# Peptides against a protein of PDB entry 6FRK: the designs that were tried, part 19

Target 1, 411 residues: chain A of PDB entry 6FRK
Amino acid sequence: NEEVLNAMLKEVCTALLEADVNIKLVKQLRENVKSAIDLEEMASGLNKRKMIQHAVFKELVKLVDPGVKAWTPTKGKQNVIMFVGLQGSGKTTTCSKLAYYYQRKGWKTCLICADTFRAGAFDQLKQNATKARIPFYGSYTEMDPVIIASEGVEKFKNENFEIIIVDTSGRHKQEDSLFEEMLQVANAIQPDNIVYVMDASIGQACEAQAKAFKDKVDVASVIVTKLDGHAKGGGALSAVAATKSPIIFIGTGEHIDDFEPFKTQPFISKLLGMGDIEGLIDKVNELKLDDNEALIEKLKHGQFTLRDMYEQFQNIMKMGPFSQILGMIPGFGTDFMSKGNEQESMARLKKLMTIMDSMNDQELDSTDGAKVFSKQPGRIQRVARGSGVSTRDVQELLTQYTKFAQMVKKM

## One batch from the design tools (peptide; made by RFdiffusion4, then SolubleMPNN)

Design b1_p9_5_s2 (from b1_p9_5, 3 letters changed)
Fold by OpenDDE base, seed 3:
Structure b1_p9_5_s2 (fold): chain B 411 residues (1-411), chain A 9 residues (1-9)
Amino acid sequence: as target 1 above (411 residues)
Amino acid sequence: DELLEKLLA
């Protein structure tokens, strides 16, 4: 039993390291999982694998929880939110995304560009703010970020703005001059929240970066960006561990609406390659596409048919950016995203839909579509011939459907 | 990915 546990934990630890989880956190998780598993309960014929998976999932959830409540803005007050982070972290884009998020919720929001170091920083912020109809402040001539931040915060406080977001300068490296500038800005504007923006794609460097910021500035919140790329998000655990601050939002792409509130359970499920059904439901609901309510209600009841999957693929094809939404579907994320661009991913979905177009209503509307095909293998050959694909392609579709339907039944 | 599938399967 202990040898089997150690073998399975070795596989978990390897997968977490490949997901950019810091080696110290992986070691800690291994010891915590070992201490949480009763070897006697494992002997009683319970599915040893499910117990280990549950223990791993539970310990990952604890690693994302800093044990501190996230800051939330107060309605009818002036809430000053200062953004800090390296150049290229997506900080400026994330400021615009957060402003747009609060604006869509009926908050009076504004943006301040206190990045005096980067050429075109103010033009970029102005372009994003203008597209989203968000009021903005900045200077083309003032070089002191403290002056710009102070004047902008005072202006928008006097105009009774509720959400005042301040974008600061980034640097290419952890430079002492950047940290002193951030402290001077923070002391001048006295922010209600300091948000550290981290790029998930930096992998193992996440711990050192997050620690350097926390050691110099009072980071109270984290936003993780670039979770649409090849980054598995394991660096987010390092950011929480180093900053002792909650992840409040995630950036899932380049568009202004590729931004969502952080949810622990979906994030850990995605990190473990399980997909994010809850985040997919939320994203589908936010887009208010036709027939979404009926699909959401079926999913809440643990009902999922091949027709429901087809309708979901139609909805996904109406959504942009396509790649992010595929990465939220259990069993589709890694195989669809890892080998192709957005066009190849869309071509793969179209292929799956073409296979389903060759199915009959009995096959499409069955609550256990895979069982219908397993009982009558001649159906697989019919569908394969009708869609011009191999019997293997139909079996792969049914395997993906089964993975998804099993996850929906656990919700 | 195969390793996580081998862990979750």
Scores: peptide ipSAE 0.007, ipTM 0.505, DockQ to the pose 0.021; fails the geometry check
Fold by OpenDDE base, seed 4:
Structure b1_p9_5_s2 (fold): chain B 411 residues (1-411), chain A 9 residues (1-9)
Amino acid sequence: as target 1 above (411 residues)
Amino acid sequence: DELLEKLLA
């Protein structure tokens, strides 16, 4: 039993390291999981794999929880939010995404460009803000970020803005001059929240980077960017551990709408390659697509058919930016994202739908579609011939369906 | 591999 546990933990630890989780956190997780698993309960015939997965999931949830409540803006008050982070972290884009998020929620939002170091920083912010119809402030002539930030904050306070976002200079390196500038800006504007923006793709470097910012400024929130289908976001755990600050939002792409409130359960599920069914349901509901209620109700009852998967694929095709949505579906993220652009991913999804178009109602409406095909292998050959694909392509679809249906049954 | 060995040690 202990050898089996150690082998399974080795596999999980490998997968977490491949997800850019810091080695120290993976070691601690392994020890915590070992201490939480009763070997006697493992002997009693419980699904050992399910028990280990549950223990791993619980310990990952603890690692992403800093034990402090996330700051939230107060309605009808002036909330100053200062952004800090390295150049290329997506900080400037994230300022616009956060402003747009609050604007869509009916908050009076504005943006301040206090980045005097990067040529064209103000033009970029102005372009993004103008496209989103967000009020902005900055200067082409003032070189002191403290003056720009102070004047901008005062202006927007006097105009009764509720969300005042200040973008600061980002550099390629941790430089003392950058941290001094950030501290001077923070002291001048007295922000209600300091947000550290981190790129999810920098993995093992996240701990040292996040710590360097936290040691210089009172980081109270983290936003993780570039959480697309390629970045599993394991570095986010390192940022939480180093900053002792909650993740409040995630950036999932380049579009201004590619931004969502952080949810622990979906994030850990995605990190483990389990997919994000809850986040998919939320996005489907946000788009007000037809037939969402019936699908959500079936999912809540742990029922999932090949027809339900087909309807979900139709919904995904209606939702647009296909790469992000596929990364939320169990078993589709890795195979679809690693080998193609969005058009190729859409072509693959259309191919899967064409395979399902060759299925009969008994196959589509079965709560155990994979078992229907496994009991009568001639069905696979019929569907393959009907859709003009290989029997392997049909088996691959059924494997993906099985992974998804098993997840829905565990919800 | 070396990182995994250091985790397993």
Scores: peptide ipSAE 0.016, ipTM 0.585, DockQ to the pose 0.010
Fold by OpenDDE base, seed 1:
Structure b1_p9_5_s2 (fold): chain B 411 residues (1-411), chain A 9 residues (1-9)
Amino acid sequence: as target 1 above (411 residues)
Amino acid sequence: DELLEKLLA
């Protein structure tokens, strides 16, 4: 039993390290999982795999919880939100995404560009703000970010704005001059929240970067960017551990709508390759596809067939950035996204659909499609021959279906 | 790499 536990924990630790989870956090998680698993309960015939998965999930949930309640803006008040982070972290884009998020929720929102260091920073912010119809402030001539930030905050306070977002200068490195400038701006505008923006794609560097910001600036919130399908979410755990601050939002792409409130459970589910069914349902609902209601109703009843999976793949192929949606499907996230561009991911879906085209109605419409195939292994061989694929390819499809159907039953 | 191997051992 201990050998099986150690082997499974080794696989989990490898997957977490491959997901850019900090090595110290992975070690701590391994120790915590070992201490949380009752080996005697594992001996009693409980599904060892499910128990380990649950223990790992529970410990990962603790790693993204700093034990501090996230700051939230107060309706009818002036809320000043200062953004900090390195250049290229997606800070400026994230300011616009957050402003747009609150604007869509009926908040009076505005943007201030206090980045005097980067040439064209104000033009970029102005372009994004104008596209989103968000009021903005900045200067082409003032070089002191403290003056710009102070004047902009005062202006928008006088105009009774509820959400006042201040974008600050970044640097390519952690420089003392950057932190001094950030402190001067923070002291002048007295922000209600300081948001650290971190790029998830920097992997293992997330801890050191997040720590350096927290040691110099009173970071109260974290936003993690570039959590689109190729980005490994493990850096988010490092950010929470280093800043002791909650993740409040995540950036999931380049579009202004590729921004969502951070949800711990879906995030950890995705990190473990379990997918994000809630996020998939939300995206399916946003697309207003005619057949969405019937699919959502089936999912709510814990019913999911191979036909429902086929229909979902057809919908996904009609949905734009294919990579983001595949990363939300249970069992597709890690293996489908790691090896290929959008075209290769589409080719994989088309291959899966071709396998399902060789299934009969009894196989497609069964609420336990995997059991139909397990009871009669000759079905796998028939489908494999009919679709021109290996029996292994059919088994992989059935494994993916089983993972999805198990998650749907837990909803 | 060595730390990874020690963690995975």
Scores: peptide ipSAE 0.009, ipTM 0.515, DockQ to the pose 0.010
Fold by OpenDDE base, seed 5:
Structure b1_p9_5_s2 (fold): chain B 411 residues (1-411), chain A 9 residues (1-9)
Amino acid sequence: as target 1 above (411 residues)
Amino acid sequence: DELLEKLLA
């Protein structure tokens, strides 16, 4: 019993490390999960695998929750939001995304470029702000970010802006001069919220970086960027642990609308390779796709067929920004988004649909389509010939279906 | 493997 538990915990720890979760957090999680299971196993005789999954999920939810309520802007007040983070973290892009988010919510929003270190920072911010019709401030001649930030904040306060976002200089290294400049800006403008922007792809370096920012300025919020890429987001747990600050938003692409409020459950589900089923359901509900109530009901009942997958692929093809939706489908997020632009992802989906078009109703409507094919390998060869693909391509589809169907059965 | 061994140690 203990050997099986330790083996399963080893698999979970491996998966968390492969998701860029900090080694110390994985160790702590393992100890907490082991302690939780030892208590529950004594009580319930339940399926050990479900208990481990539930315990792991529960402990990951705790790691994402710093126990601090997220700061929210006050309507009709002047809210100053200062952005901090390394160069290449997506900080400047995220300033524009957050400004656009609040503007779409009916807030009077503006942007200030206090990045004097990066050549063309102000031009980039100006281009993004102009495209989004967001008012902006900055200087081509002033080199002191304190002066630019102070003048910009004063200007937009006098113009009764409700959301005043200040972008600061990001540097490649933890230089003392950067942190001193950042502190001087924070002291001058007295921000209502300081947002640390973190790239999800920086892996194990997240803790040390997030801590260095928190030790210099009062970081109160975290935004995680580049969750559309190869990054599974495990570094976000390190940022929360180091900053003791909630994740408020995530960046999910390059577009200004590739930005969403952070949701704990979907994020942890995705981190565990469980997909974002809740976010998929929410997006499906937002799109008022009439046929989706039946799919949601089937998903709630743990039923998922190859036909249901086909219908979901048709829906995805209708929904637009294909990357955002694929990233929500269990087992598709990493494998589909990793190598391709939106067009390649669409081409892969279309290929999978073409394979399913060569399946019969018995194969499509089976609650265990993979088992139908495994029992009669001649079906794989028929479908492969019918769709003009290899038997391997059909097996890959069935493997993806099996992963998804197993997850739906666990819901 | 080494990282897992360090976690298991």
Scores: peptide ipSAE 0.009, ipTM 0.550, DockQ to the pose 0.010

Design b1_p9_5_s3 (from b1_p9_5, 4 letters changed)
Fold by OpenDDE base, seed 4:
Structure b1_p9_5_s3 (fold): chain B 411 residues (1-411), chain A 9 residues (1-9)
Amino acid sequence: as target 1 above (411 residues)
Amino acid sequence: DDLLLKLLM
C-alpha cells in the first residue's frame, strides 16, 4: 500500500511540476498528503485513487489560501487601488479589465496612468479606457509618476469616484530604482489596496518575483494573468506563498471581458485537469437561458448524454470566444488551447458535432454512450463512415465524453 | 453579463 501511494504521489508531483508548481510546494504537498492519508483506511477502501485525489485537492486548496481575507472595495467610498508588476505581466491590460469589471457592477470607476517610463503607456491606457468608456487621467509632459498619481487621485476623489485604479511603471528587471519609485507612489497616494500582477507563464520564477515585490511594497492582493495560455497556473500558488496575499482575480485572455473573480475550487479543479463544471454552470446561469435549467438539473442528477454534450457544443458555438469556455470543459481545455487559434477550436467543435450528427438517438440519448459504442464496435465504424472521419476521431470524441460523464457522475 | 448573453443567444 505504501509503494502504491508513493507511485501515485510521484505521478501527481510530476503533473504539478509540469503545471509550474514550485518544487518546494510540491514537496510540502507530498508530505502533507502522506500525513493526511490513513494507510489502514486506504487499505479497506475500494477507491484508493479517489482518496489520494481528494487529499491532493484539499492540500492544494490550502496552498492557495493565505489565511488572510481578501480586501474588497467599500461602496460609496473612495477606494484607491495601486497596481504593481513587471513589464509584460499584463498589468496595464489588467487595470482596464478591473476598471471595466467594477464599472459593469455599477461602480464609478476611473484609471490613472502613472507609467512615465514606457513610451506610449498613456496612449495605450487612453485607448483601452476610451474603448471601455472609462474616465482616465495621465500626462504627456509630467515625468514624475508621484505627481501624476497624486494629481489623478485627488482629481477623481474630488469627483466622487468609488474605484480609482493607478497603473505604475513596469520594468523588464527587478531594479531598485523601480521599487523606490513604487514606494514613493504608494506613500503619496496611500492606496487602500496594492495589487501585484503576475504572468502565470513565468513558471518557477513566480516565487522569486512575487517575493521581490512583497519585500519592497505592501502587496495585499494578487492578480494572475495569461491563464488562457500553456500555463496551468501553478505559479499562482508560489505567488500566494511568497506574498501571503490572496488571488482576487484571474486574467483568462486578451479581451477586456477575459477577467473573472478568483474562485479556489474551480481554479484547483482546472489545475488538476478536472475542468470547471461549477464555473460553467455559474456562467450558464448568469446567462438566464431557459434551456439551461433542464441541463443543470440533469448535471445535478449525474446524468450526461452525448446529446447533452452536443447541445453544450451548440451553446459554446453560440458563445464565441472559445478559449475560456473550452478551458472549463473537462478534456477539452488542454487539447484545444495547445494547438489552435479560436478559428481552429471552432473548426474542431464543428468536426465533433458532425461526428455526433452521424449518431443515432440510442447512441445520443444513452446515459452511458461510451459503453454503447464499446459493446458494439461496429457503431464506431458506422459513425466514422457517416461523418467522413477516422475511427480514431470517433474514439477521441468518446474518450472526451467519457471524461466529462465521469466528472458529472462525481458531482 | 451582456457579452456572454449575446454569445449564448
Scores: peptide ipSAE 0.000, ipTM 0.331, DockQ to the pose 0.018
Fold by OpenDDE base, seed 2:
Structure b1_p9_5_s3 (fold): chain B 411 residues (1-411), chain A 9 residues (1-9)
Amino acid sequence: as target 1 above (411 residues)
Amino acid sequence: DDLLLKLLM
């Protein structure tokens, strides 16, 4: 039993390391999972794999929870939010995304560009702010970020702004001077929240960077960017561990609306390749799909057919941004998404639909389509020939369907 | 529960 546990934990630890989870955190997770699993309960014939998966999931949830309540802005008050982070972290873009998020929620929001180091920082912020119709402040002539930040905060306080976002300089090579500048700005404006913006794509460097910021400034919140890229988001765990601060939002693309509140459970599910069920739910709810009451009723009964999956692919094909939606579907692992633009994701859906177009009604309408194919392997060969694909492609589709149908049964 | 239902729709 201990050998089986150690083997399964080795696979999970490998997958977490490949997801850019810090080696120390993976080690701690392994120790915590071993201590949380009762080996006697594992002996009792319980599904050892499910127990280990649940224990891993639970310990990952704890690693994302810093035990500190996230700061939230107070309605009708002046809330000063200072952004800190490296150049190229997506900090400036994230300032605009956060301002736009609060503006869409009916908050009086503004942006201050206190980045005097980067040429064109103010023009970039001004361009983003103008597109989003967000008021902004900055200077082309003032070189002291403390003066700009102080004047901008005072201006927007006097104008009764509720959300005042201050963007600061990011530097790669002069860390000490950057941290001193950030501390001077923080001392001058007395922010209600300091947000560290971290790029998820920096992998194992996330811990060291997040620690460097926390050691110099009172980081109270984290925002993780570039979670749409090749980064599996494991660096987010490192940021929480180093900053002892909650992740409040994530950046999920290049658009100003590619920004969402952080949810622990969906994030860990996605990190484990289980899909982001809750985020896909929220997104589908936002899309106001015609409530297929008949599909709802089938799903409530834990019924999911290959036809139901086909109809879902048709619906997804009507919605657009496929890469994000597919990313959220369990069994469509990161490898199904990481290699493709939106057009490739569409082509993959169309390929899956073409495979299903070669299925018969008995195969499509079976409540256990995978069992129909497993009992009669000649069906796989027929469907493969009919759709012009390999027998492996049909087996992969059936594996995805089985994963999806197993989740529907757990709803 | 109702959310997960709307996802699969």
Scores: peptide ipSAE 0.000, ipTM 0.402, DockQ to the pose 0.028
Fold by OpenDDE base, seed 3:
Structure b1_p9_5_s3 (fold): chain B 411 residues (1-411), chain A 9 residues (1-9)
Amino acid sequence: as target 1 above (411 residues)
Amino acid sequence: DDLLLKLLM
């Protein structure tokens, strides 16, 4: 039993290291999991794999919980939120995403560009703010970020803004001059919250980076960006451990809507490759897709048609960035997206829908659509001609449908 | 079962 436990823990530890989890945290997790598993309960015929997975999941949940309540803005007050982080972390984009998130919730939000170091920082912020209809402040002539931040905060306080977001300069490196500038800005504006923005794609560098920021400025919140890429998010554990600060939001793409409140359970599920089922449910519920109840009822009966698949593809297209949605579906994301950018994935869905637009109601509404086409191969040739695609493309669609229908029958 | 239902939601 101990040998089996050690073998399974070795696989989990390897997968966590490949997910950019810091080696010290992986060692600690291994020890905590060993201490939490009763070997006698493992002997009683319980699914050893499920027990280890549950113990690993529980210990990962503890690693992303700093035991500190996340800061939340107070309604009817002027809340000053200062952003800090390296250049390329997605800090400026994240400022706009956070401002837009609060604006959509009926908060009076504004943006301040105190990045005097990066050429075009103010133009980028202005473009993003203008697209989102968010008020902004900055200067093309003032070079002192303390002056810009102070004037902008004072202006927006006097105008009774509730959410005042200050974007600061990022550097390419951890430079003492950057940290002194951040301290001067923080002392001048006295922010209610300091948000550290971290790029998830920096992997093992997350601990050292997050620690360097926390040692210099009072980071109270973390935002993790670029979780739509190949970054498995293991660096987020390192950021929480180093900053002792909660992750409050995650950035999941390039669009202003690719921003969500951090949820511990979905994030750990995704980190373990279990998918983000809760995030799918929340995203679907936010969209108020009325047609989903009728589909859920059909799925409970093990019925899944080509029309039901078409309606699902329409729903997916309404949900926005397709990469996020597929990355939330366990076992679906990797094979379906394996080579394409988000636009290619959307184009592929649209191609599949165009093939289904050439099907008749008998084909679309059949509970065994693949069998209808297998019994009469001339249907494949008709659909292929009608949609302007190859017979192979129609067969690939039917193969995908069959995989889905088999999954639904196992529910 | 519940996990797969949650997946197709």
Scores: peptide ipSAE 0.000, ipTM 0.418, DockQ to the pose 0.031
Fold by OpenDDE base, seed 1:
Structure b1_p9_5_s3 (fold): chain B 411 residues (1-411), chain A 9 residues (1-9)
Amino acid sequence: as target 1 above (411 residues)
Amino acid sequence: DDLLLKLLM
């Protein structure tokens, strides 16, 4: 039993390291999981895999919890939110996303550009703000970020804005001059919250970067960006560990709507390749796909067919930013996102649909489609020949279907 | 429950 535990923990630790989880956190998690698993309970015939998975999940949830309640803005008050982070972290775009998020919720929101260091910073913020119809402040002539931030905060306080977001200068290096400027701005405007914006795509560098910011400025919240790309989100755990501050939001793409409140359970589920079921629900609800009441009713009864999966693939192909949607589907995230652009993900989905086009109605409409194929292996060969694919490709499709159908049965 | 259903739509 201990050998099996050690082997499974080795696989999990490898997957977490490949997900950019810091090596110290992976070691700590391994020790915590070993201490949390009762080997005697594992001997009693419980599903060892399920127990280990639950223990890993529980310890990852603890690593994302800093033990500090996230700051939340107060309705009807003036809430000053200062953004800090390196250049290229997505800070400026995240300011606009957060402003838009609160605006859509009926908050009176504005943006201040106190980035005097980067040429075109104010034009970029102005462009984003104008597209989203968000009021903005900045200067083309003032070079002191303290003056711009102070004047902008005062202006928007006098106009009774509820959410006042201040974007600051990002630097390429952790220079003392940058931290001094951030401290001067923070002292002048007295922000209610300081948000550190971190790029998840920097992988193992997340810890050192997050620590350097926390050691110099009073970071109270973290936003993680670029979680739509090759970043598997492990850097988020490093940010929480280094800053001791909660992740409040995540950036999941380039669009202004590619921004969501951080949810611990969905995030850890996605990190473990279980998919983001809650986030895909929220996205489908936003798309107002009116006519799928019949599919809803089937899924309420724990029924899911290969035809139902085909219809879902058709819907997904209509939804746009296809990579994000696949990354939310259980069992598609790791294998579909790892190798390709949106075009490759679309080509993979089209390939799966082409395999299903070679299935018969008995295979497509079976509530246990995988069992139909397992009972008669000649069906796999027929479908493979009909679709011009390998028998392995058909087996991979049936494996994905089985994962989905098992999730639907657990709903 | 209704949420997960809307996801698979």
Scores: peptide ipSAE 0.006, ipTM 0.424, DockQ to the pose 0.028; fails the geometry check

